# Ledger of designs, part 39: peptides against a protein of PDB entry 4KTY

Target 1, 266 residues: chain A of PDB entry 4KTY
Amino acid sequence: YVLNDIGVIFYGEVNDIKTRSWSYGQFEDGILDTCLYVMDRAQMDLSGRGNPIKVSRVGSAMVNAKDDEGVLVGSWDNIYAYGVPPSAWTGSVDILLEYRSSENPVRYGQCWVFAGVFNTFLRCLGIPARIVTNYFSAHDNDANLQMDIFLEEDGNVNSKLTKDSVWNYHCWNEAWMTRPDLPVGFGGWQAVDSTPQENSDGMYRCGPASVQAIKHGHVCFQFDAPFVFAEVNSDLIYITAKKDGTHVVENVDATHIGKLIVTKQI

## One batch from the design tools (peptide; made by RFdiffusion4, then SolubleMPNN)

Design b1_p11_6_s4 (from b1_p11_6, 5 letters changed)
Fold by OpenDDE base, seed 4:
Structure b1_p11_6_s4 (fold): chain B 266 residues (1-266), chain A 11 residues (1-11)
Amino acid sequence: as target 1 above (266 residues)
Amino acid sequence: MDKWKSIMRYE
């Protein structure tokens, strides 16, 4: 999980799984230097740079451009006039080198691009890391551990009543580390996500969240366990917005979110 | 539509 410089990213639909290669290039010239530069831009203390918990959390924040002029600008509007379309990237090297050279955020990325660059960052710094794809991935915007779907009285979806959403697929990273800040048994793989989705204590970042904790429903453990839990296990709550302004729960689907979580093992 | 694009859905 550190030595491989080429990986596979899963995407598409749960019933039509697709793969693409991604060149991490953690050993390419200038890449390690760029990763150190990223931590410099984050003003990370030298003492913390040896702590994978701190490094992965900082990386989660800095791989996206929000808050801190980090590496990548996200865009999902299918109009990429001022940069490179997310699909055009084939690896992390060009992105990181452009960031280092220009010292400005690189346009544009989506989840697999963020995950690819973040994977390079982690591996460069000696942290075992892999990309994980979650199909039907929930985005819980209001931190209620459920996915609210509002319907009009005619059954049509009203997307204006909530910021909750479901991705057909979403990619994030898992990083291997000990968690002395958590109870025994919750080290190992930690979910971290650099795609800017939600604010976490003042910054768009996510993790590290113990995968073991998430699997066992321990959402009180730092960091961002409730959000990650919701991504893979939220119930869909179908709510009808009545004309009189009242809301009625019409249905609950506990099986839709997180139908498949895929990662490649070495 | 970008063939790689992750799509937000409301179902």
Scores: peptide ipSAE 0.024, ipTM 0.639, DockQ to the pose 0.155
Fold by OpenDDE base, seed 3:
Structure b1_p11_6_s4 (fold): chain B 266 residues (1-266), chain A 11 residues (1-11)
Amino acid sequence: as target 1 above (266 residues)
Amino acid sequence: MDKWKSIMRYE
């Protein structure tokens, strides 16, 4: 989980799983320097750089450009005129070296690009890491641990009321570390996510969230356990918005989210 | 559309 510099990322649909190779290149010239530069830009104290909890949390913030002029600018509008289309990237090296050279955010990324670059960052700094793909991944926007889908009386989605969303797939990272800040048994794999999805205590970042904690429904454990839990376990609540302003729950689907979670064994 | 693009859906 540290030595391999080439990996496989899963994407596509749950019924049509696809893979692509990704070159992490954590041993390539200039990459370690760039990772240190990223932490410098984050103004991370030297004393914290040996703590994988702090490093992974800072990394989750800095791999995305939001808040802090981090590495990657996300774009999902299918118009990538001012940079490189997310699908054109084949690895982390070019992205990180461009960031180091230009000292400006690199355009553009989506989840697998964020995950790829973040994986390089973690591995480069000696943190065992892997990419995880979650099919039907929920994005809880209001922190209520459920997906509220509001429908018009005609059955169409009310986009004004519906703030939550579901990705067909989403990639994030798991990093291996001890968690002395948590009870015994909740170390090991920790979910971390650099794709800018939700604000976490002032910045677009996510994790580390104990995978074991999530599996056991412990959403009270830092960091961002409720959000990660929602990504893999949210119920879909279909609510009809009536003309008079009242809401009626039409259906609840507890099986849609997190149908498949895939990671490559290194 | 980009074949790798992740999309948001309301299902």
Scores: peptide ipSAE 0.024, ipTM 0.660, DockQ to the pose 0.155
Fold by OpenDDE base, seed 5:
Structure b1_p11_6_s4 (fold): chain B 266 residues (1-266), chain A 11 residues (1-11)
Amino acid sequence: as target 1 above (266 residues)
Amino acid sequence: MDKWKSIMRYE
């Protein structure tokens, strides 16, 4: 989880799982210096740099460009004229070195690119880390642990009212660490996510969220446990918006989200 | 479309 500099990332559909290689390159020249530079840009004090909780949380913020001129600019509009298409990247090294050289966010990334770069960052700093792919991954926009899908009376989705969304797949990271800030038993793998999805206390970041805590429904534990829980466990709530403004729950689907979570043991 | 692109949708 620390020494392997080449990995496999799962993507595609739950019934058609695909894989791609990704070169993490945590031992390549300039990468450690770049990771230190990232923490410098985050104005992270020296004492915090030895704490994997703080490092992973800062990393989740800094690997994306939002808020802090971090590493990667996300793009999902299929317009990549001012940078590199997300699919063109084959590893973390070129991205990190470009960031260090230009001192400007690198264009462009999507979830697997964010996860790849974040994995390099974590491993480079000695934090065991892996990439996790969740198929039918929920994005809960209002932190109610539900996917509220608003429908018109004709059955079509009301995009104005519907703020929640579902990814066919989403990649994030798990980092191994102790959690002395949590009750005993909630150390180990922690979910962290650098893909800018939701604001967490003023910044686009996510985690570390205890996987064990989420597994046992302890969503009150820091950080961002409700969001991560929702990604894998949310119920789909179909709500019909009537012409008179009344909302009626038409259906609840508790099986759609989080159908498969995949990670390679490396 | 990018063949690796993650797709956001309402289901």
Scores: peptide ipSAE 0.024, ipTM 0.659, DockQ to the pose 0.152
Fold by OpenDDE base, seed 1:
Structure b1_p11_6_s4 (fold): chain B 266 residues (1-266), chain A 11 residues (1-11)
Amino acid sequence: as target 1 above (266 residues)
Amino acid sequence: MDKWKSIMRYE
């Protein structure tokens, strides 16, 4: 297989799919050194650096700045005065080199920036990786495999009763590896996500989660399979919150989440 | 608004 230095990232809306070019630059000067530096900052044992399971999980944690002063600070408030707007980045190299030189988190990123930098990290370390875009991507905050939408009696949405939400699109990564820690057949592509969404055993990280396991509904397999499953398969549960405190399920939509998952072949 | 921004929605 050939690992390209330049890739394509899908974004936008499901009915208006858009693409942008992204320079991974995994072979450029200083990038490998930076990837090693990232693992050093994570205090990762040398013995674990040859294990793609451990490397991808550490990378998932370290590409975001939360918990560990990792590479990128996320921001979604459209106020980027103290850094670079996420849309201004065109590749991973400048971000990684800035992190290495400043030794401080780089501002700012959103999902495609996190995915781009994470893709560089994985490829630089010899792990086959690609970016995946999921349209209508669910963020299940309470790990019930549902996207709960609460309605007032008048039909208006009450966003204060749940932390569940839906992205118009979300980008994460798939990394190719064997999974000797899982049953036979669940190696291959593993979902990993460096965008800080949920806490996973004490850190903002996600994966590796077996894509094959998720496709077959095996959410019991490590790591974070329920969360990834929910991103692509959650049912929308419309619940009316009555004044007396009771909840009534009004409707269930099993088709809205994960309408389209797009990735480029490598 | 940033055209690239991923948007949270309640639908």
Scores: peptide ipSAE 0.025, ipTM 0.664, DockQ to the pose 0.154

Design b1_p11_7_s1 (from b1_p11_7, 3 letters changed)
Fold by OpenDDE base, seed 3:
Structure b1_p11_7_s1 (fold): chain B 266 residues (1-266), chain A 11 residues (1-11)
Amino acid sequence: as target 1 above (266 residues)
Amino acid sequence: QHVIPFPKPAA
């Protein structure tokens, strides 16, 4: 989880799981310097750089370009005319070195690219880390721990009212650390996510959230546990929006989200 | 990475 410089990222569909190789390159020339540069750009105090909780949270913010001119610009428009298509990247090294050289955000990334670069960042700084893929991953954007799907009377999705979404898969990271700020037993793997999804206390970042706490249904612990919990455990609430403004719950699906969570064992 | 269309709920 620290020494491996080549990894496997799971993607695709739950019924057709696919893998892609990713070169983390945490030992390549200039990569450690770039990781330090990232923390410098974040204006992170030196005293905090030895704390994996602070480092992983800062990394979560800085691997994406939003808010702070971080490493990667996300794009999902399938155009990618002003940079490199997300699918063209095969590892973290070129991305990080370009960022260090240009001092400008690199275009473009999607979840596995963000996760790959973030994994390099964590491992480079001595934090054990792995990439996790969640199939049927929920994106709760109104912080109510459920997926609200609004339907027209004909059963079609009302895109104007429906703000929440479900990805066929989403990749994020788990970082290993102690959590002295949490109750005993909630250390170990912590979910962190650099893909810009939701604002967390003023920045597009996510985590560290205790995996053990989430598994036991605890969402009251910092950081962003409700969001991560929703990604893996949200109920789908199908709501018919009537013309008179009333809402009727048509169905509840408690089994759709988070059907499979996959990570490399080594 | 892409959004899956939501199924129509069963009656």
Scores: peptide ipSAE 0.026, ipTM 0.677, DockQ to the pose 0.857
Fold by OpenDDE base, seed 4:
Structure b1_p11_7_s1 (fold): chain B 266 residues (1-266), chain A 11 residues (1-11)
Amino acid sequence: as target 1 above (266 residues)
Amino acid sequence: QHVIPFPKPAA
C-alpha cells in the first residue's frame, strides 16, 4: 500500500460497477516536495509531522481548497469551463505539480480525484493508504446519524427540504496507523476523507476514524466517527411533507446505505 | 458522483 504507484478506483453504480486506473506517482520528481509544501502551507508544526494521526487529519483538510487554499477545488454542477473536468484527470502528479507551481488551488475535483490525490499524499509520507468506494453512500448534513429523505405527496423526492443526500458512490481513503489515543484494538485502518462534505471543528476535513470502532458501532471516538458511521450505516428515513406543513414518517430502510464497500487488496 | 432519487417505499 506504499510502494504501488498505480491503482484502481471503483465507481459507478452498485449494479454496474466500473473501474478506472489512477496513477499516484508518489515517486515522481517533485511530488514529495509538493507534499511537504502542502504541510508547510497548513503551517503544521514540525513536531507533528511524524504523527500519522496529525498528518492524515491535516491532509484531509489540505487536499481540498476550502478554508486554507488547499490543493483541489470541488465542483459538482457539470460546469467546468474555468478548469479541468474532474473526469479528465488520470493521476495525482499533474494536479500536485500544478498546485506547487501556481501556489493556487487546482480546478476541479470530485470524490475519486480527492481520494487519488490524498492517497498520493499519504503514501509519499510513508503512511499505508488505500482508496475505498462506498456504494449508496449517505451524507448526513445535520449530524443526526440518519438520512432524511423528504417526499412530496406524489412520492417524488423533495431535495429542498434537507441537505442530506445519498450518493450512488463515494470514494475516500483508509490509512494504516496505530491509535494510542484510542483503546486497544482500534488501531489499524482509519477512514480519512478529503472531499469537502462537512465542517469538523472549524475546517472541512474528516478523520482519522477507526474502521474497527465504526464497525462495532463505537461512534464516540475521534475523529468524525459519527459522520463516517452515517456514510456506511445510516437508516433511510422517508418523510412525507404534507401540504399542511406536517411531516409523517412513512418508512425506514436500514439496508440501503453502505450496500457495497469495495477496496483493492493488492 | 451523483445524488440518486429514491422511489417512495411501499407503506
Scores: peptide ipSAE 0.033, ipTM 0.663, DockQ to the pose 0.770
Fold by OpenDDE base, seed 2:
Structure b1_p11_7_s1 (fold): chain B 266 residues (1-266), chain A 11 residues (1-11)
Amino acid sequence: as target 1 above (266 residues)
Amino acid sequence: QHVIPFPKPAA
């Protein structure tokens, strides 16, 4: 989880799982220096740099460009004229070295690119880390732990009313650490995510959220446990918005989200 | 790009 510099990222559909190779390159020349530079740009004090809780949380913020001119600019509109298409990247090294050289955010990334670069960052700093792919991954936009899908009377989705969304797949990271700030038993793997999805106490960041806490429904534990819980365990609530302004719940699907969570064992 | 269409209610 620290020594391997090449990995596999799972993507695609739950019924058509695909894999791609990713070079983490945490031992390549200039990468450690770049990771330290990232922490410097975050204005992280020296005392916190030895704390994996703080490091992983700062990393989740800084690997994306939002708020702080971090490493990667996300783009999901299929317009990549001012940079490199997300699919063209094959590893973290070129991205991190470009960031260090230019001192400007690198364009462009999507979830697997964010996860790949974040994995390098964590491993480079001695934090055991792996990439996790969740198929049918929910994005809860209003923090109610469910996916509210508003339908027109004809059964089509009302995009104006529907703010929540579901990814066919989403990649994030798990980092291994003790959690002295949590009750006993909630250390170990912690979910962290650098893909900019939701604002977490003023910044686009996510985690560390205890995997054990999520598994047992302890969404009150820091950090961002409700959001991570929703990604893997949200119910789909289908609501028909009638012309008279009334809302009627048509159906509830408790099985759609989080059908498969995959990670490489090495 | 990775957002999927929502399924219609089964019943």
Scores: peptide ipSAE 0.022, ipTM 0.641, DockQ to the pose 0.800
Fold by OpenDDE base, seed 1:
Structure b1_p11_7_s1 (fold): chain B 266 residues (1-266), chain A 11 residues (1-11)
Amino acid sequence: as target 1 above (266 residues)
Amino acid sequence: QHVIPFPKPAA
């Protein structure tokens, strides 16, 4: 999880799983220096740089450009005129070296690009890390641990009534560390995500969230466990918006979200 | 990475 510099990222759909190669390049010239530079840009105290909890949380913030002029600018509008289309990247090295050279955010990324660069960052700093792909990944925007799907009276979906959404797939990272700040048993793999999805205590970042805690339904532990839990285990709540302004819950689907979670064994 | 259409509720 640290020594492998080439990986495979899963994407596509649950019924049409696809893979792409990604070069992490954590041993390439200038990459370690760039990772240190990223922490410098984050103004991270030297005392915290040996703590994987702090490092992974800072990394989740800094791999995206939001808030702090971090590494990657996300774009999902299919207009990439001022940079490189997300699909054109094949590895982390060019992105990180461009960031170091220009000292400006690199355009553009989406989830697998964020995850790829973040994986390089973690591995470069000696933190065991892997990329995880979740199919039917929920994006809970209002932090209610459910996906609200609003329907018109005719049964058609009204996407304007909620910011909640479901990705066909989403990629994030898991980092291996002890969690002395949590009860015994909740160390090990921690979910961290650098794709800018939701604000976490003032910054677009996510994690580390204990995978074991989430697996056992514990969402009370830092950091961002409710959000990560919702990504993999949200109930779909179908709500009919009546003409009189009332909302009626029509159905609940507890099986749709998190239909498949895939990660490569290294 | 794309937002998927939501399924219709089953009757």
Scores: peptide ipSAE 0.025, ipTM 0.658, DockQ to the pose 0.898

Design b1_p11_7_s2 (from b1_p11_7 with L3V S8K)
Fold by OpenDDE base, seed 1:
Structure b1_p11_7_s2 (fold): chain B 266 residues (1-266), chain A 11 residues (1-11)
Amino acid sequence: as target 1 above (266 residues)
Amino acid sequence: QHVIPFPKPAP
């Protein structure tokens, strides 16, 4: 999880799983320097740079450009006129070197690009890391651990009544570390996500969240466990918006979200 | 990466 510089990222649909090669290039010239530069840009204290909890959290924030002029600008508009379309990237090296050279955010990324660059960052700094893909990944925007789906009285979806959404797939990272800040047993793989989805304590970042804690339903531990839990285990709540303004829960689906989670083994 | 259509609830 540290030495491999080429990987495979899973994407597509749950019924049509696809793979994409990605070159992490953590040993290429200039990449370590760039990772250190990223931490410098984050104004990370030297004392924190030896702590994988702090490093992974800072990396989660800095791999995206939001808040702090980090590495990648996300875009989902299908235009990409002022940069490189996300699908054109084949690895992390060009992105990181461009960032180091220009000292400006690189355009553009989506989840697998963010995950790829973040994986390079983690591995470059000696943190074991892997990319995970979640199919039917929920984006809980209101932090209620539910995926609210509003229906008109005729049964059609009204997408204007909620900001909650479900991705056909989403990629994030897991980083291996001890968690002395958590109860015993919640070390190991920690979910971290650099795709800018939600604000976490003032910045677009996510994690580290204990995978073991989440698996056992413990979402009270830092960081961002409720959000990660919701991505993989949200209930779909179908709500009919009545003409009188009342809301009625029509159905609950507890099986749709997180239908498949895939990661490559070394 | 795309938002998927939401399924209609079964009766």
Scores: peptide ipSAE 0.025, ipTM 0.654, DockQ to the pose 0.900
Fold by OpenDDE base, seed 4:
Structure b1_p11_7_s2 (fold): chain B 266 residues (1-266), chain A 11 residues (1-11)
Amino acid sequence: as target 1 above (266 residues)
Amino acid sequence: QHVIPFPKPAP
């Protein structure tokens, strides 16, 4: 998880799983220097740079450009007129080197690009890391641990009534570390996500959240456990918005979100 | 990466 410089990222649909290669390039010239530069731009204290909890949290913030002029600008509008389309990237090296040379955020990324660059960042700094793909991944914007889906009276989805959304797939990272700040047993793999989705204590960042804690339904542990839990285990709440302004819960689906979570074993 | 619309579940 540290030495492999080429990986595979899973994407697509749950019934049509696709893969793409990604070159992490953590050993290529200038990449480690760029990772150190990223931490410098974050004004990270030297004392914290040896702590994988702090490093992974800072990385989750800095791999995206929001708040701090970090590495990648996200775009989902399918235009990409002022940069490189997310699908054109094949690895982390060109992105990181462009960031280092220009000292400006690189355009553009989506989840697998963020995850790819973040994976390089973690591995460069000696943190075992892997990319995880979640099919039917929920984005809980209201922090209510449920996915609200509003329907018109005709049964069509009204996306204007909520900021909650379900992605066909989402990619994030898991980083291996001890968690002395948590009870025994909740170390190991920690979910971290650099795709800018939600504000976490003032910045667009996510994690580290204990995978073991999430699997056991513990959402009280730092960091961002409720959000990560919702990504993989939210109930879908189908709400009909009636013309009179009333909302009626039509159905609850507890099985749809997180149907498949895939990561490379080697 | 795409937002997926869902059909109305059967009652």
Scores: peptide ipSAE 0.020, ipTM 0.623, DockQ to the pose 0.798
Fold by OpenDDE base, seed 3:
Structure b1_p11_7_s2 (fold): chain B 266 residues (1-266), chain A 11 residues (1-11)
Amino acid sequence: as target 1 above (266 residues)
Amino acid sequence: QHVIPFPKPAP
């Protein structure tokens, strides 16, 4: 989880799982220097740079360009005229070296690109890390731990009322660390995510959230456990918004979200 | 990475 410089990222659909190769390149020339530069741009003090909790949280913020002129600009509009399409990247090295050279955010990334670059960052700094893919990944926008899907009377989704969304797949990272700030047993793998999804205490960042805590239904522990829990375990609530302003729950699906979570074993 | 359509509830 530190020494491997080539990995596999899972993507696609739950019924049609696909894989793509990704070169992390954590040992390539200039990559470690770039990771240090990222922490410098974050104005991270030296005392915090030895703490994987702080480093992973800063990394989750800095791998995306939002807030802090971080590494990657996300784009999901299928218009990539001013940069490189997310699908064209094959590894982290070119992205990180471009960032270091230009000192400007690199265009463009989506979840697997963010996860790939973040994985390189973590591994460069000696933090064991892996990429995980969640199929039917929920994006809770209102922090209520459920997916509210508003329907018209004809059964079509009301896009104006429905703020939550479900990705066919989403990639993020798990980083291995002790969590002395949490109860015993909640160390180990921590979910961290650099794809800009939601604001966390003033920045687009996510984690570290204890995987073990989330598996046991604990969402009260720092950081961003409710959001990560929702990604993997939200109920889908189908609500018909009637013309009179009343809401009727038509259906609840507790099995749709988080159908499959996949990661490479090595 | 794509947003998927939501299924309609069963009648």
Scores: peptide ipSAE 0.028, ipTM 0.662, DockQ to the pose 0.878
Fold by OpenDDE base, seed 2:
Structure b1_p11_7_s2 (fold): chain B 266 residues (1-266), chain A 11 residues (1-11)
Amino acid sequence: as target 1 above (266 residues)
Amino acid sequence: QHVIPFPKPAP
């Protein structure tokens, strides 16, 4: 995982899986220096730079530009006038080198770009890492472990009331590490995500969350286990908002979220 | 390929 500098990212739809090549380039000139620069910008103590738990958490914050002038500015509105469209990137190297040179956030990224750059960051620093794609990935924004979808009486989605959302696909990372801060058995792969989705204790960051903990429903384990759990396990709750202000649950779908989770094996 | 979050409508 650490030595492979070229990868494949899965995207598209669950019934129409697509792949794109991504060059991680963790051994290219200037990339290690840039990763160190990222940690410097984060004001990360030297003592923590050898701890994969701290490094991956800082990385999840710094790969996105929110809060800390990190690496990538996200954009999902199809307006990319002040930068590069997310789909134009083919690897991490140009992004990281631009960040190091300009000392300003690079525009623009979406989930696979964030995941690609974050994968480079992790691997460059000696942390085994891979990209994971989750199809029908939930974004729970109120930490209730379910997707509340509000419908008008005509069946259309009420966008004003519906705050939760579902991605047709979402990419994040898994990083391999021991977790001495958790009970025995919850080391190994840890979910980490640099796409700015939710605030975690004051910053847009996510993880490391133990994959084993998530699989066994241990959402009390640090970090951000409830959010990651919801991404792959939340129920869809369809609620009709009546004109009189009452809400009626019309349907519950417990099978839609997390239909398929895919990662490159090597 | 650009993606935005969306709610799936009820069946």
Scores: peptide ipSAE 0.026, ipTM 0.657, DockQ to the pose 0.398

